# Designs tried in a protein design run: peptides against a protein of PDB entry 3VZA. Part 28

Target 1, 98 residues: chain A of PDB entry 3VZA
Amino acid sequence: RVERLCKSKELFEERLGLEIRRIHNEQLQFIFRHIDHKDPDKPYMFTLSINEQGDYEVTSCTPPLDCISEFQLKVRETNNFSAFIANIRKAFTALSFK
Target 2, 62 residues: chain B of PDB entry 3VZA
Amino acid sequence: AAYVTQLYYKISRIDWDYEVEPARIKGIHYGPDIAQPINMDSSHHSRCFISDYLWSLVPTAW

## One batch from the design tools (peptide; made by RFdiffusion4, then SolubleMPNN)

Design b1_p11_5_s4 (from b1_p11_5, 5 letters changed)
Fold by OpenDDE base, seed 5:
Parts: sequence; C-alpha cells; structure tokens
Structure b1_p11_5_s4 (fold): chain B 98 residues (1-98), chain C 62 residues (1-62), chain A 11 residues (1-11)
Amino acid sequence: as target 1 above (98 residues)
Amino acid sequence: as target 2 above (62 residues)
Amino acid sequence: SFSWLFQPVPR
C-alpha cells in the first residue's frame, strides 16, 4: 500500500505537472509545471491556507494573477476545489502566452 | 502519501492503473456524468501535451 | 471548506 501511494504521487506529479507541498504555518503550496511549452520546467505556483474563519485564502501567487481574488471568492461560494485548481492552471496557461 | 494522493484524486478525479508499463498512461477519469478511460503512449507525446490533455478532462465550471 | 487539507503530518 505504501509503495503504491508513493507511486501514485509520482505519477500525478509527472502527468499533471502539479506538485503539492505542505509548508509552514499550515499552508499548501501548489506548483504547476508543463505550462509553458517552450519552457516546461518553469514553475507557476500559489499558496493556500484556511483562515481563522475557516475560509480558503490564497496567501501568494507567482506569477500574479488578476483573477485569483475572484477564484478565491468562487471556491468559498461553491467549495468546488477541483474547479478552483483547474481554473488557476487555465489562467497560468493564458499568462504564459503574454 | 495517502493525504496527497487523496488530494490529487479530489482535484483530478483520475484513478491510475498501476499495473502497466511506465510508458503507458492508463487510468479512468470520473466525470460528473460518465467515466472516461485514459490510455496513452507517453512516448508519442510531450510532457506538456500530456498534462494539457489530462487537465482538459477536469471541468472548470464552478 | 475542506479543513482536512491542512491536517498535521503524522509523527
């Protein structure tokens, strides 16, 4: 089971180009790669926490996304975490063409 | 590792087939209406194409 | 919210 879990993580990291890290102060760091086809290893990342009110809060976004605050609002309203992450990736993809 | 894999599933709704050769990207995506099989030869595609394709399976509607 | 996302790492 442990071996399969480790393999699963590796497969997701490579195939989705998404690394997830737990970092200090009870935050999650999401690191997207495979965004820029000209530079597949270039990272696009954001950090996420749950604030004292229990709401999702984006604590950083690199590079910055003008839509990130709206996405934070949307995920608070819908609790659709999947769409939240997917939309951020979509936004990073669009940014890579600018 | 269990926590991370659970999170990946929550995000992607993909379940991999772990019994195939490494170059075979095989699994199932569980969409809201239907389950869609995934079966790709990774040697035929770039890493970016593979990721873009898999993410295209994930709905962006809120 | 999914507060379980931020559960402590087991030690």
Scores: peptide ipSAE 0.113, ipTM 0.937, DockQ to the pose 0.113
Fold by OpenDDE base, seed 1:
Structure b1_p11_5_s4 (fold): chain B 98 residues (1-98), chain C 62 residues (1-62), chain A 11 residues (1-11)
Amino acid sequence: as target 1 above (98 residues)
Amino acid sequence: as target 2 above (62 residues)
Amino acid sequence: SFSWLFQPVPR
């Protein structure tokens, strides 16, 4: 089972181009790659926490996204975490075209 | 690892087939309406194309 | 919000 879980994580990381890390102060770091077809290894990342009110809060975003505050509001309203992550990737993709 | 894989499923709604050869990207995407099979030969596509395609399966509607 | 998202990963 452990071997299967490790393989699963590796498959997701490679195929989605998304790495997820737990970092200090009870945060998750999401690192996207495979965004820029000309530079597939270039990272696009953001960090996420749950604030004292229990709401999702983006604590950093690199490169910055104009839409991140709106997405934070939307995920709080809808609780659609999947759409939240997918929309961020979509925004990073758009940004990669400058 | 269980937590991380659960998180990936919560995000992507993809369940991989772990019994196939490494070059085969096979699984099931569980959308809100229907389940769709995934079955790709990775040698036919770039890493970026594969990722873009898989993410295209994930709804962006809030 | 899903508080489980930030729970410690089981060891």
Scores: peptide ipSAE 0.117, ipTM 0.938, DockQ to the pose 0.137; fails the geometry check
Fold by OpenDDE base, seed 2:
Structure b1_p11_5_s4 (fold): chain B 98 residues (1-98), chain C 62 residues (1-62), chain A 11 residues (1-11)
Amino acid sequence: as target 1 above (98 residues)
Amino acid sequence: as target 2 above (62 residues)
Amino acid sequence: SFSWLFQPVPR
């Protein structure tokens, strides 16, 4: 099972181009790659925490996204974590074309 | 590792087939109302295309 | 609640 879990993580990282890290102060760091087809290794990242109220809070976003605050609101309203992450990737993708 | 894989499933709703050769991207995407098979030859596509395609399976509707 | 997302990963 441990071997399967490790392999699973690696497959997701490569295939989705998404790395997930636990960082200090109980935060998650999401690192997207494979966004820019001209530079597949260029990272697009954000960090996420649960604030004192128990709500998702984006603590950083690099490069910055104008829509990130709206997405934070939406995920709080809907609890649709999947759509939250997918929309962020979509936004990063759009940004890569600018 | 279990936690991270759980996160990936929560995000993507993809379950991989771990028994196939590395060049084969095979699995199942579980949408809200359908199960969509995934079966790709990675040698035929760029990393970016593969990622874009897989993410296209993930609904963005809130 | 999604607080479990930020719990330590068991060894």
Scores: peptide ipSAE 0.107, ipTM 0.937, DockQ to the pose 0.129; fails the geometry check
Fold by OpenDDE base, seed 3:
Structure b1_p11_5_s4 (fold): chain B 98 residues (1-98), chain C 62 residues (1-62), chain A 11 residues (1-11)
Amino acid sequence: as target 1 above (98 residues)
Amino acid sequence: as target 2 above (62 residues)
Amino acid sequence: SFSWLFQPVPR
């Protein structure tokens, strides 16, 4: 089971181009790659925490996204975490086209 | 690694087939209503195309 | 809904 879990993580990282890390101060770091087809290894990332009110809070976003605050509001309203992450990737993709 | 794999599933709704050859990207995407098979030959596509395709399966409607 | 992911892993 442990071996399968490790393999699963590696498959998701490579195929989705998404790495997820636990980092300091009880945050999750989401690192997208495979966004820019001309530079597949270029990272697009954001960090996320749960604040004292229990709400999702984006603590950083690199490069910055104008829509990130709206997405934070939407995920709080809907609790649709999947759509939240997918929309962020969509926004990063749009940004990569400049 | 259990918690992160659970998170990947919650995000993507994809379950991989772990018994196939490494070059085969095979699994199931579980949409709101129906499940769709995934079956790709990775040697025929770029890494970016594969990722874009898989993410296209994930609904963005709130 | 993912608050459990931000909790320390039990030993």
Scores: peptide ipSAE 0.091, ipTM 0.935, DockQ to the pose 0.112

Design b1_p11_6_s1 (from b1_p11_6, 5 letters changed)
Fold by OpenDDE base, seed 3:
Formats: sequence, structure tokens, C-alpha cells
Structure b1_p11_6_s1 (fold): chain B 98 residues (1-98), chain C 62 residues (1-62), chain A 11 residues (1-11)
Amino acid sequence: as target 1 above (98 residues)
Amino acid sequence: as target 2 above (62 residues)
Amino acid sequence: SELDELKEKYL
């Protein structure tokens, strides 16, 4: 089972081009790759925490996204975490086209 | 490892088939209404195309 | 929330 879980993580990382890390101060770091077709390994990333009120809070975004604050509001309203992550990737993709 | 894989599933709603050859990307995407099979030969596509395709399966409606 | 379910174990 442990080997299967390890393989699962590797498959998700490669196929989705998304790495998820636990980092300092009880945060998650989401690192997207495979965004820029001209530079597939270029990272697009953001960090996320749950604040003392229990709400999702984006603590950093690189490169910055104008829409990130709106997405934070939307995920708090809808609790649709999947759409939240997918919309961020969509925004990074749009940004990569300049 | 169990926790991050749970998170990947909650995000993507994809369940992989772990028994196929490495070059075969096979699984199931569980949408709100219909489950859709995933079955593609990775040797025929770029890494970026594969990722874009898989993410296109994930609804962006809030 | 989705993340709330995992925060104690994963974060």
C-alpha cells in the first residue's frame, strides 16, 4: 500500500504538473509546471493557509495574479476547492501568453 | 503520502489505473454527473499537452 | 471544507 501511495503521488505530480508541499507556518505550497509550453519546467506557484477564522487565505502568489483575491473570496463563499485550484491554473496559463 | 494523494483526488477527481504500462495514461475522471475514462498514449503527446488536457476535465464553475 | 478535513494531519 505504501508503494502504491508513493506511485500515486508521482503520477499526479507528472501528469497534472502540480507539486504540493507542506511548508513553514502550517501552509501548503502549490507549484504548477507544464504551464508554458515553451518552458515546461517554469514554476507558477502560490501558498495557502487556513487563518484563525477558519478561512482559506492565499499568503503568496508568484507570479502575482490580479484575480487571486477574487478567487479567495469565491472559494470562501462556495467551498469549491477543486474549482479554486483549477481557476488559478487557468489564470497562470493565461498569464504565460503575456 | 496518503494525505497528499487524497488532496490530489479532491482537486482533480481522477483515479489512476496503476497496473498499466508506464507509457499508458489510464484512469477515470469522476465528474458531477458522468464518469469519463482517461486512456492515452503519453508517447504521442508533450507533457504540457497532457497536463492541459487533464486539467480541462476539471470544472471551473464555482 | 476540503482543506479542513486534512489540515490536522497534513499541515
Scores: peptide ipSAE 0.166, ipTM 0.938, DockQ to the pose 0.070; fails the geometry check
Fold by OpenDDE base, seed 5:
Structure b1_p11_6_s1 (fold): chain B 98 residues (1-98), chain C 62 residues (1-62), chain A 11 residues (1-11)
Amino acid sequence: as target 1 above (98 residues)
Amino acid sequence: as target 2 above (62 residues)
Amino acid sequence: SELDELKEKYL
């Protein structure tokens, strides 16, 4: 089971180009790669926490996204975390075309 | 890594086939309607194409 | 939410 879990994580990281890390102050860091086809290893990332009210809170976004505050509102309203992450990736993809 | 793999599934709704060779990207995507198989030869595609394709399976409607 | 049950374990 442990071996499968490790393999599963590796498969997701490579195939989705998404790394998820726990960082200080009870936050999650989401690191997207494979966004820019001309620079596949370039990271696009954001950090997420649960605030004192129990709501999702984006604590950083690099590079910045104008839409990130709206997405934070949407995920609080809908609790659709999948759409939240997918929309952020879509926004990063659009940004990569500058 | 149980928790992170659970998170990956909740995000992507993809379940991988772990018994195939590494070059074979095989699994099932569980969308809101009908489950669809994934079966790609990774040697035929760039890493970016593969990721873009898999993410295209994930609905963006809130 | 989708992550409520994972918060205490992963966050």
Scores: peptide ipSAE 0.182, ipTM 0.938, DockQ to the pose 0.074
Fold by OpenDDE base, seed 4:
Structure b1_p11_6_s1 (fold): chain B 98 residues (1-98), chain C 62 residues (1-62), chain A 11 residues (1-11)
Amino acid sequence: as target 1 above (98 residues)
Amino acid sequence: as target 2 above (62 residues)
Amino acid sequence: SELDELKEKYL
């Protein structure tokens, strides 16, 4: 099972182009690649924490997204974490076209 | 690793078939309406196309 | 563990 789980993580990372890392201060870092077809390895990333109120809080976003604050509100309202991540990727994709 | 894979499932709703050859991207996407199979030959597509396709399966409606 | 805590918070 351990080996299967390791393989699963690798498959998700490669196929979704999404790496998820635990970082300092109880945060998750989400690193998207495969966004820019001309530069597939270019990272697009954001960090996320749960604040003292128990709400999702985006603590960084690189490159910055104008819509990130609205998405933070939406995920707090809906608790739809899947849509939250997917919309961020969609926004990064749009940004990559400049 | 169990926790991160659970998170990947929470995000994507994809369950991979781990028993196929490495070049085969095979699994099931569990959407809100009906489960849909995934079955791609990775050698026929770019990494970016594959990722874009898989993410296209994930609803963006809040 | 921190991983368990993150699981509880994010899943």
Scores: peptide ipSAE 0.119, ipTM 0.936, DockQ to the pose 0.080
Fold by OpenDDE base, seed 1:
Structure b1_p11_6_s1 (fold): chain B 98 residues (1-98), chain C 62 residues (1-62), chain A 11 residues (1-11)
Amino acid sequence: as target 1 above (98 residues)
Amino acid sequence: as target 2 above (62 residues)
Amino acid sequence: SELDELKEKYL
């Protein structure tokens, strides 16, 4: 089972180009790659926590996204975490075209 | 950790077929409508294309 | 477990 789960994680990381890490202060770090077709290994990342009110809070975003505050509001309203992550990737993709 | 795979599923709604050869990207995407199969030959595509395609399966409507 | 924690906080 452990072997299967480890393989699963590796497949997701490679195929989605998304690494998910737990970091200090009870945060998750999301690292996107495969965004820039000219530089596939270039990372686009953000960190996420649950604040004292119990709401999703983006604690960092690199490179910065103008839309991140709106997305934070939307995910709080809808609780659609999948759409939240997908929209961030879409925004990073748009940014990669400068 | 290995348990993060559940988070990946919640995000992508993809379940992989783990018994195929490494060059075959095979699985099922469980969208809000009918489930759709994924079956790609990775040797025919760039890593970026594969990722873009898979993410295109994930709805962005809130 | 880690999975339970992730489910509680983020899922």
Scores: peptide ipSAE 0.114, ipTM 0.936, DockQ to the pose 0.104

Design b1_p11_6_s2 (from b1_p11_6, 5 letters changed)
Fold by OpenDDE base, seed 1:
Formats: C-alpha cells, structure tokens, sequence
Structure b1_p11_6_s2 (fold): chain B 98 residues (1-98), chain C 62 residues (1-62), chain A 11 residues (1-11)
C-alpha cells in the first residue's frame, strides 16, 4: 500500500505537473510546472492556508496574478476547490504568453 | 502520502491505472456527467502537452 | 466539508 501511494504521488506530480508541499505555518505550497512549453521546468506557484475563520486564504503567488483575489472569493463561495486550482493554472498559462 | 493522493484526486478527479507500463498513461477521469477513460502513449507527447491535456479535463466552471 | 477536513489534516 505504501509503495502504491508513493507511486501515485509521483504519477500525479509528473503528469499534472503539480507538486504539493507542506510548508511552515500550516500552509500548502502548490507548484505548477509544464506551463511554459519553452521552459517546462519553470515553476509557477502559490501558497494556501486556512485562516482563523476557516476560509481558504492565498498567502503568496509567484508570479503574481491579478485574478487571484477573485478566485479566492469564488472558492469561498462555491467550495469548488478543483475549479479553484484549475483556474489558477489557466491563469498561469495565460501569463506565460507574455 | 494517503492525504496528498486524495488531494490530487479531489483536484483532478483522475484515478490512475498503476499496473501498466511506465510509458502508458492510463486512467479514468470522473467528470460530473460521465466517467471517461484516459489512455495515452507518453512517448508521443511532450510533458507540457500531457499536462495541458489532463488539466483540460478539469472543469473550470465555479 | 470532506475536502476541508482533508486539507486540515494535511496542513
């Protein structure tokens, strides 16, 4: 089971180009790669926490996204975390086309 | 590891087939309407294309 | 929600 779980994590990381890390102060770091086809290893990342009110809170975003505050509002309203992550990736993708 | 894999599933709604050869990307995407199979030969695609394709399966409607 | 509980456990 442990071996299967480890393999699962590796498959998701490679195929989705998404790494998820726990970092200091009870935060999750989401690191997207495979965004820029000319630079597939270039990271696009944001950090997320659950604040004292129990709401999702984006604590950082690199590179910055103008839409991130709106997405934070939307995910709080809808609880659609999947759409939240997917929309962030979509925004990073758009940003890569400078 | 169990928690992070569940998180990946909650995000992507993809369940992989773990018994196939490494070059085969095989699984099932569980969308809101109907489950759809995933079956790709990774040697025919770039890493970026594969990721873009898989993410295209994830609805962005709130 | 189930997702919130999962995230709280993972965080």
Amino acid sequence: as target 1 above (98 residues)
Amino acid sequence: as target 2 above (62 residues)
Amino acid sequence: SELDELLEKYL
Scores: peptide ipSAE 0.177, ipTM 0.938, DockQ to the pose 0.079
Fold by OpenDDE base, seed 3:
Structure b1_p11_6_s2 (fold): chain B 98 residues (1-98), chain C 62 residues (1-62), chain A 11 residues (1-11)
Amino acid sequence: as target 1 above (98 residues)
Amino acid sequence: as target 2 above (62 residues)
Amino acid sequence: SELDELLEKYL
């Protein structure tokens, strides 16, 4: 089972180009790669926490996204975390063409 | 590792087939109303194309 | 864990 879980993590990381890390101050770091087709290993990342009010809070975004505050509002309203992550990736993708 | 794999599933709604050869990307995407099979030969595509394709399966509607 | 809390919130 443990071996399967490890393999699962590796497959998701490679195939989705998404790495998820626990980092300091009770945060999760989401690192997207495979965004820029000219530089597949270039990272696009954001960090997330749950604030004292119990809401998702984006604590950093690199490179910055103008839409990130709106997405934070949307995920709080809808609790659709999947759409939240997917929309961020879409925004990073759009940014890579600018 | 259990938590992170659960998170990956909650994000992507993809379940992989772990018994196929490494070059085969096989699994199932579970949409809101349908299940769609995934079956790709990774040797025929770039890493970026594969990721873009898989993410295209994930709805962005809130 | 924080990750567990995130999952619980999403579920």
Scores: peptide ipSAE 0.166, ipTM 0.941, DockQ to the pose 0.095; fails the geometry check
Fold by OpenDDE base, seed 5:
Structure b1_p11_6_s2 (fold): chain B 98 residues (1-98), chain C 62 residues (1-62), chain A 11 residues (1-11)
Amino acid sequence: as target 1 above (98 residues)
Amino acid sequence: as target 2 above (62 residues)
Amino acid sequence: SELDELLEKYL
């Protein structure tokens, strides 16, 4: 089971180009790669926490996204975390065509 | 690792087939309606194409 | 929510 879990994590990281890390102050860091086809290893990332109210809170976004505050509102309203992450990736993809 | 893999599933709704060779990207995407199989040869595609394709399976509607 | 609990466990 442990072996499968490790393999599963590696498969998701490579195939989705998404790494998820625990970082200081009870935060999760989401790191997207494979966004820029000309630079597949270029990271696009944001950090997330659950605040004292129990709400999702984006604590950083690099590079910055104008839409990130709207997405934070949407995920709080809908609790659709899948759409939240997918929309952020879509926004990063659009940004890569600056 | 159990928690992060659960997160990946909650995000992507993809279950991988772990018994195939590494070059074979095989699994099932569980969309809002019906499940769809994933079965592609990774050697035929770039890493970016593969990721873009898989993410295209994930609905962006809130 | 279930996801919140999962995130809290992972955090």
Scores: peptide ipSAE 0.195, ipTM 0.939, DockQ to the pose 0.075
Fold by OpenDDE base, seed 4:
Structure b1_p11_6_s2 (fold): chain B 98 residues (1-98), chain C 62 residues (1-62), chain A 11 residues (1-11)
Amino acid sequence: as target 1 above (98 residues)
Amino acid sequence: as target 2 above (62 residues)
Amino acid sequence: SELDELLEKYL
């Protein structure tokens, strides 16, 4: 099981171009790559925490997204975390076209 | 890595087939309505195309 | 952990 879990993580990271890290102050960092076809290794990232109220809170976003505040509201309303992450990637993709 | 793989599944709803050769991207996407197979030859596509394709399987409706 | 909290929130 341990080997499968390790392989699973590696496959997700490579195939989705998404790395997930635990970072300081009880946060998760989501790092997207494979966004810019001209620069596949260019990172697009955001950090997320659970605030004292128990709600998802975006603590940083690089590069910044105009829509990130709206997405934070939507995920709090719907609890659809999958759509939350997918929409952020979609927004980063749009941003990569400048 | 149990928790992170659980999170990946919650995000993507993809379950990989771990028994195939590395060049084969094979798995199942469990969408809200039906499950769809994934079966790609990675040598035929760029990394960006593969990622874009897989993410296209993930609904963005809230 | 934050990961556990996120999972619990989404479940």
Scores: peptide ipSAE 0.178, ipTM 0.941, DockQ to the pose 0.089

Design b1_p11_6_s3 (from b1_p11_6, 5 letters changed)
Fold by OpenDDE base, seed 1:
Structure b1_p11_6_s3 (fold): chain B 98 residues (1-98), chain C 62 residues (1-62), chain A 11 residues (1-11)
Amino acid sequence: as target 1 above (98 residues)
Amino acid sequence: as target 2 above (62 residues)
Amino acid sequence: SWLDELKEKYL
C-alpha cells in the first residue's frame, strides 16, 4: 500500500503539475508547474495555513495575484477548496501571458 | 502519503488507474453530475497540455 | 497538525 501511495503522489505531481509540501509553521505550500508552455518548469506557488479562527489564510503568493484576497474570501464562504485551488491555477495561467 | 493523496483527490476528483503502462494516463474524473473516464496517450501531448486538460475538468464555480 | 485541521474543515 505504501508503494501504491507513493506512486499515486508521483502521478498527481506530474500530471497535474502540482506539488504539495508541508512547510514550517503549520503551512502547506502549493507549487504549480506546467503553467507557462514556453517555460514548463517555472514554478507558481502559494502557501496556506489555518489561522487561529479556523479559517483558510494565504500566507504568501509568488508571483503575487491581485485576486488572491477575493479567493480567500470565497473559499471561506463556500468551503469549496477544489474551486479555490483551480481558480488560483487559472489566475497564474492568465498571469503567464502578461 | 495517504493524506496528501487524499488531498489531491479532494482537489481534482481524479482516481488513477495504477495498473496501466506509464505512458497511459488513465483514470476517472468524478464531476458533480457525471463520472468521466480519462484515457490519454502521454506521448501524444506536452506536459503542459496534459495538465491544462486535467485542470479543465475541475469546476471553478464556487 | 495542519493536515488534521484541514481534514476537519473540508475533508
Scores: peptide ipSAE 0.157, ipTM 0.937, DockQ to the pose 0.086
Fold by OpenDDE base, seed 4:
Structure b1_p11_6_s3 (fold): chain B 98 residues (1-98), chain C 62 residues (1-62), chain A 11 residues (1-11)
Amino acid sequence: as target 1 above (98 residues)
Amino acid sequence: as target 2 above (62 residues)
Amino acid sequence: SWLDELKEKYL
């Protein structure tokens, strides 16, 4: 099972172009690649934590997204984490076209 | 890696078929309305296209 | 931990 879990993670990372890391201070780092078709390895990333109130909190976003604060509000409101991540990727994609 | 795999599933709602050749991207996407198969030949597509396609399966409605 | 809270909240 461990072997399959490792393979699963690798498949998700490659196919979704999304890497998820646990980083310091109990945060998750989400790293998107395959965003810019001209530079597929260029990372687009944000970090996320659960604050003392138990709410999702974006602690960084690189490159910055003007919509990230709204998305944070929406995910707190709806608890739709899938849509949260998908919308961020969509926003990064739009940003890559400049 | 169990928790991260669970997270990937919660995000994408995709379950991969692990028994196929590496070049075959095969699985099932469990959408809100209907489950649909994924079956792609990765050699026919760019990495970016594949990712874009898979993410297109994920609803963005809140 | 964040993971426990995340699991409780969403996972």
Scores: peptide ipSAE 0.116, ipTM 0.935, DockQ to the pose 0.083
Fold by OpenDDE base, seed 2:
Structure b1_p11_6_s3 (fold): chain B 98 residues (1-98), chain C 62 residues (1-62), chain A 11 residues (1-11)
Amino acid sequence: as target 1 above (98 residues)
Amino acid sequence: as target 2 above (62 residues)
Amino acid sequence: SWLDELKEKYL
């Protein structure tokens, strides 16, 4: 089962172009690739934590997204984490066309 | 780890078929209303297209 | 832990 879990992770990383890392200070780093078709390996990243109040908090976003604060609010309201991540990717995609 | 796989599922709602050849992207997307099959030949698409397509399956409505 | 909290929130 351990091998299957590892394979699953690799498939998700490659197929979704999304890597998820645990980083210092109890944060998750989400790294999107495959955003820019001209530069598929260019990373688009944000980090996430649970703050002292127990809420989702975006601690960094690179490149910055004007909409990230609104998305943070939305995910706190809806707890729709899937939509949260998908909307961030959509925003990064839009940014890549600028 | 198990938690990251669970997180990927929570995000994408995709369950992969792990028994097929690497060139075959096969699985099931569990949308809110109906489960939809995924069955792609990766050799016919760019990595970016594949990712874009898979993410297009994920609703963005809050 | 933070991981448990995350799991509780969205898993």
Scores: peptide ipSAE 0.122, ipTM 0.935, DockQ to the pose 0.084
Fold by OpenDDE base, seed 3:
Structure b1_p11_6_s3 (fold): chain B 98 residues (1-98), chain C 62 residues (1-62), chain A 11 residues (1-11)
Amino acid sequence: as target 1 above (98 residues)
Amino acid sequence: as target 2 above (62 residues)
Amino acid sequence: SWLDELKEKYL
């Protein structure tokens, strides 16, 4: 099972171009790659925590996204974490074309 | 790694087929209404295209 | 833990 879990993680990282790390202060770091087709290894990332009120909170976003605050509100309202992550990736993708 | 794989599934709703050769990207995407197969030959596509395609399966409606 | 909190939020 451990072997499969390791393989699963590697497959997701490569195929989705998404790395997920636990970082200091009980945060998760989401690192997107494969965004810019001209520079597939260029990282687009944000960090996420659950604050003392139990709400999702974006603690950083690099490069910055104008829509990130709205997405934070939406995920709090809907609890649709999948849409939250997917919309962020879509926003990063749009940014890469500018 | 159980935690991170759970997150990946929560995000993507994809379950991989782990028995196929490395060049084959095979799995199932579980949408809200129907499940759809994934079956790609990675040698035919760039890494960016593969990622874009897989993410296109994930609904962005809130 | 963060993991537990996340799981609770998804329920």
Scores: peptide ipSAE 0.122, ipTM 0.935, DockQ to the pose 0.088

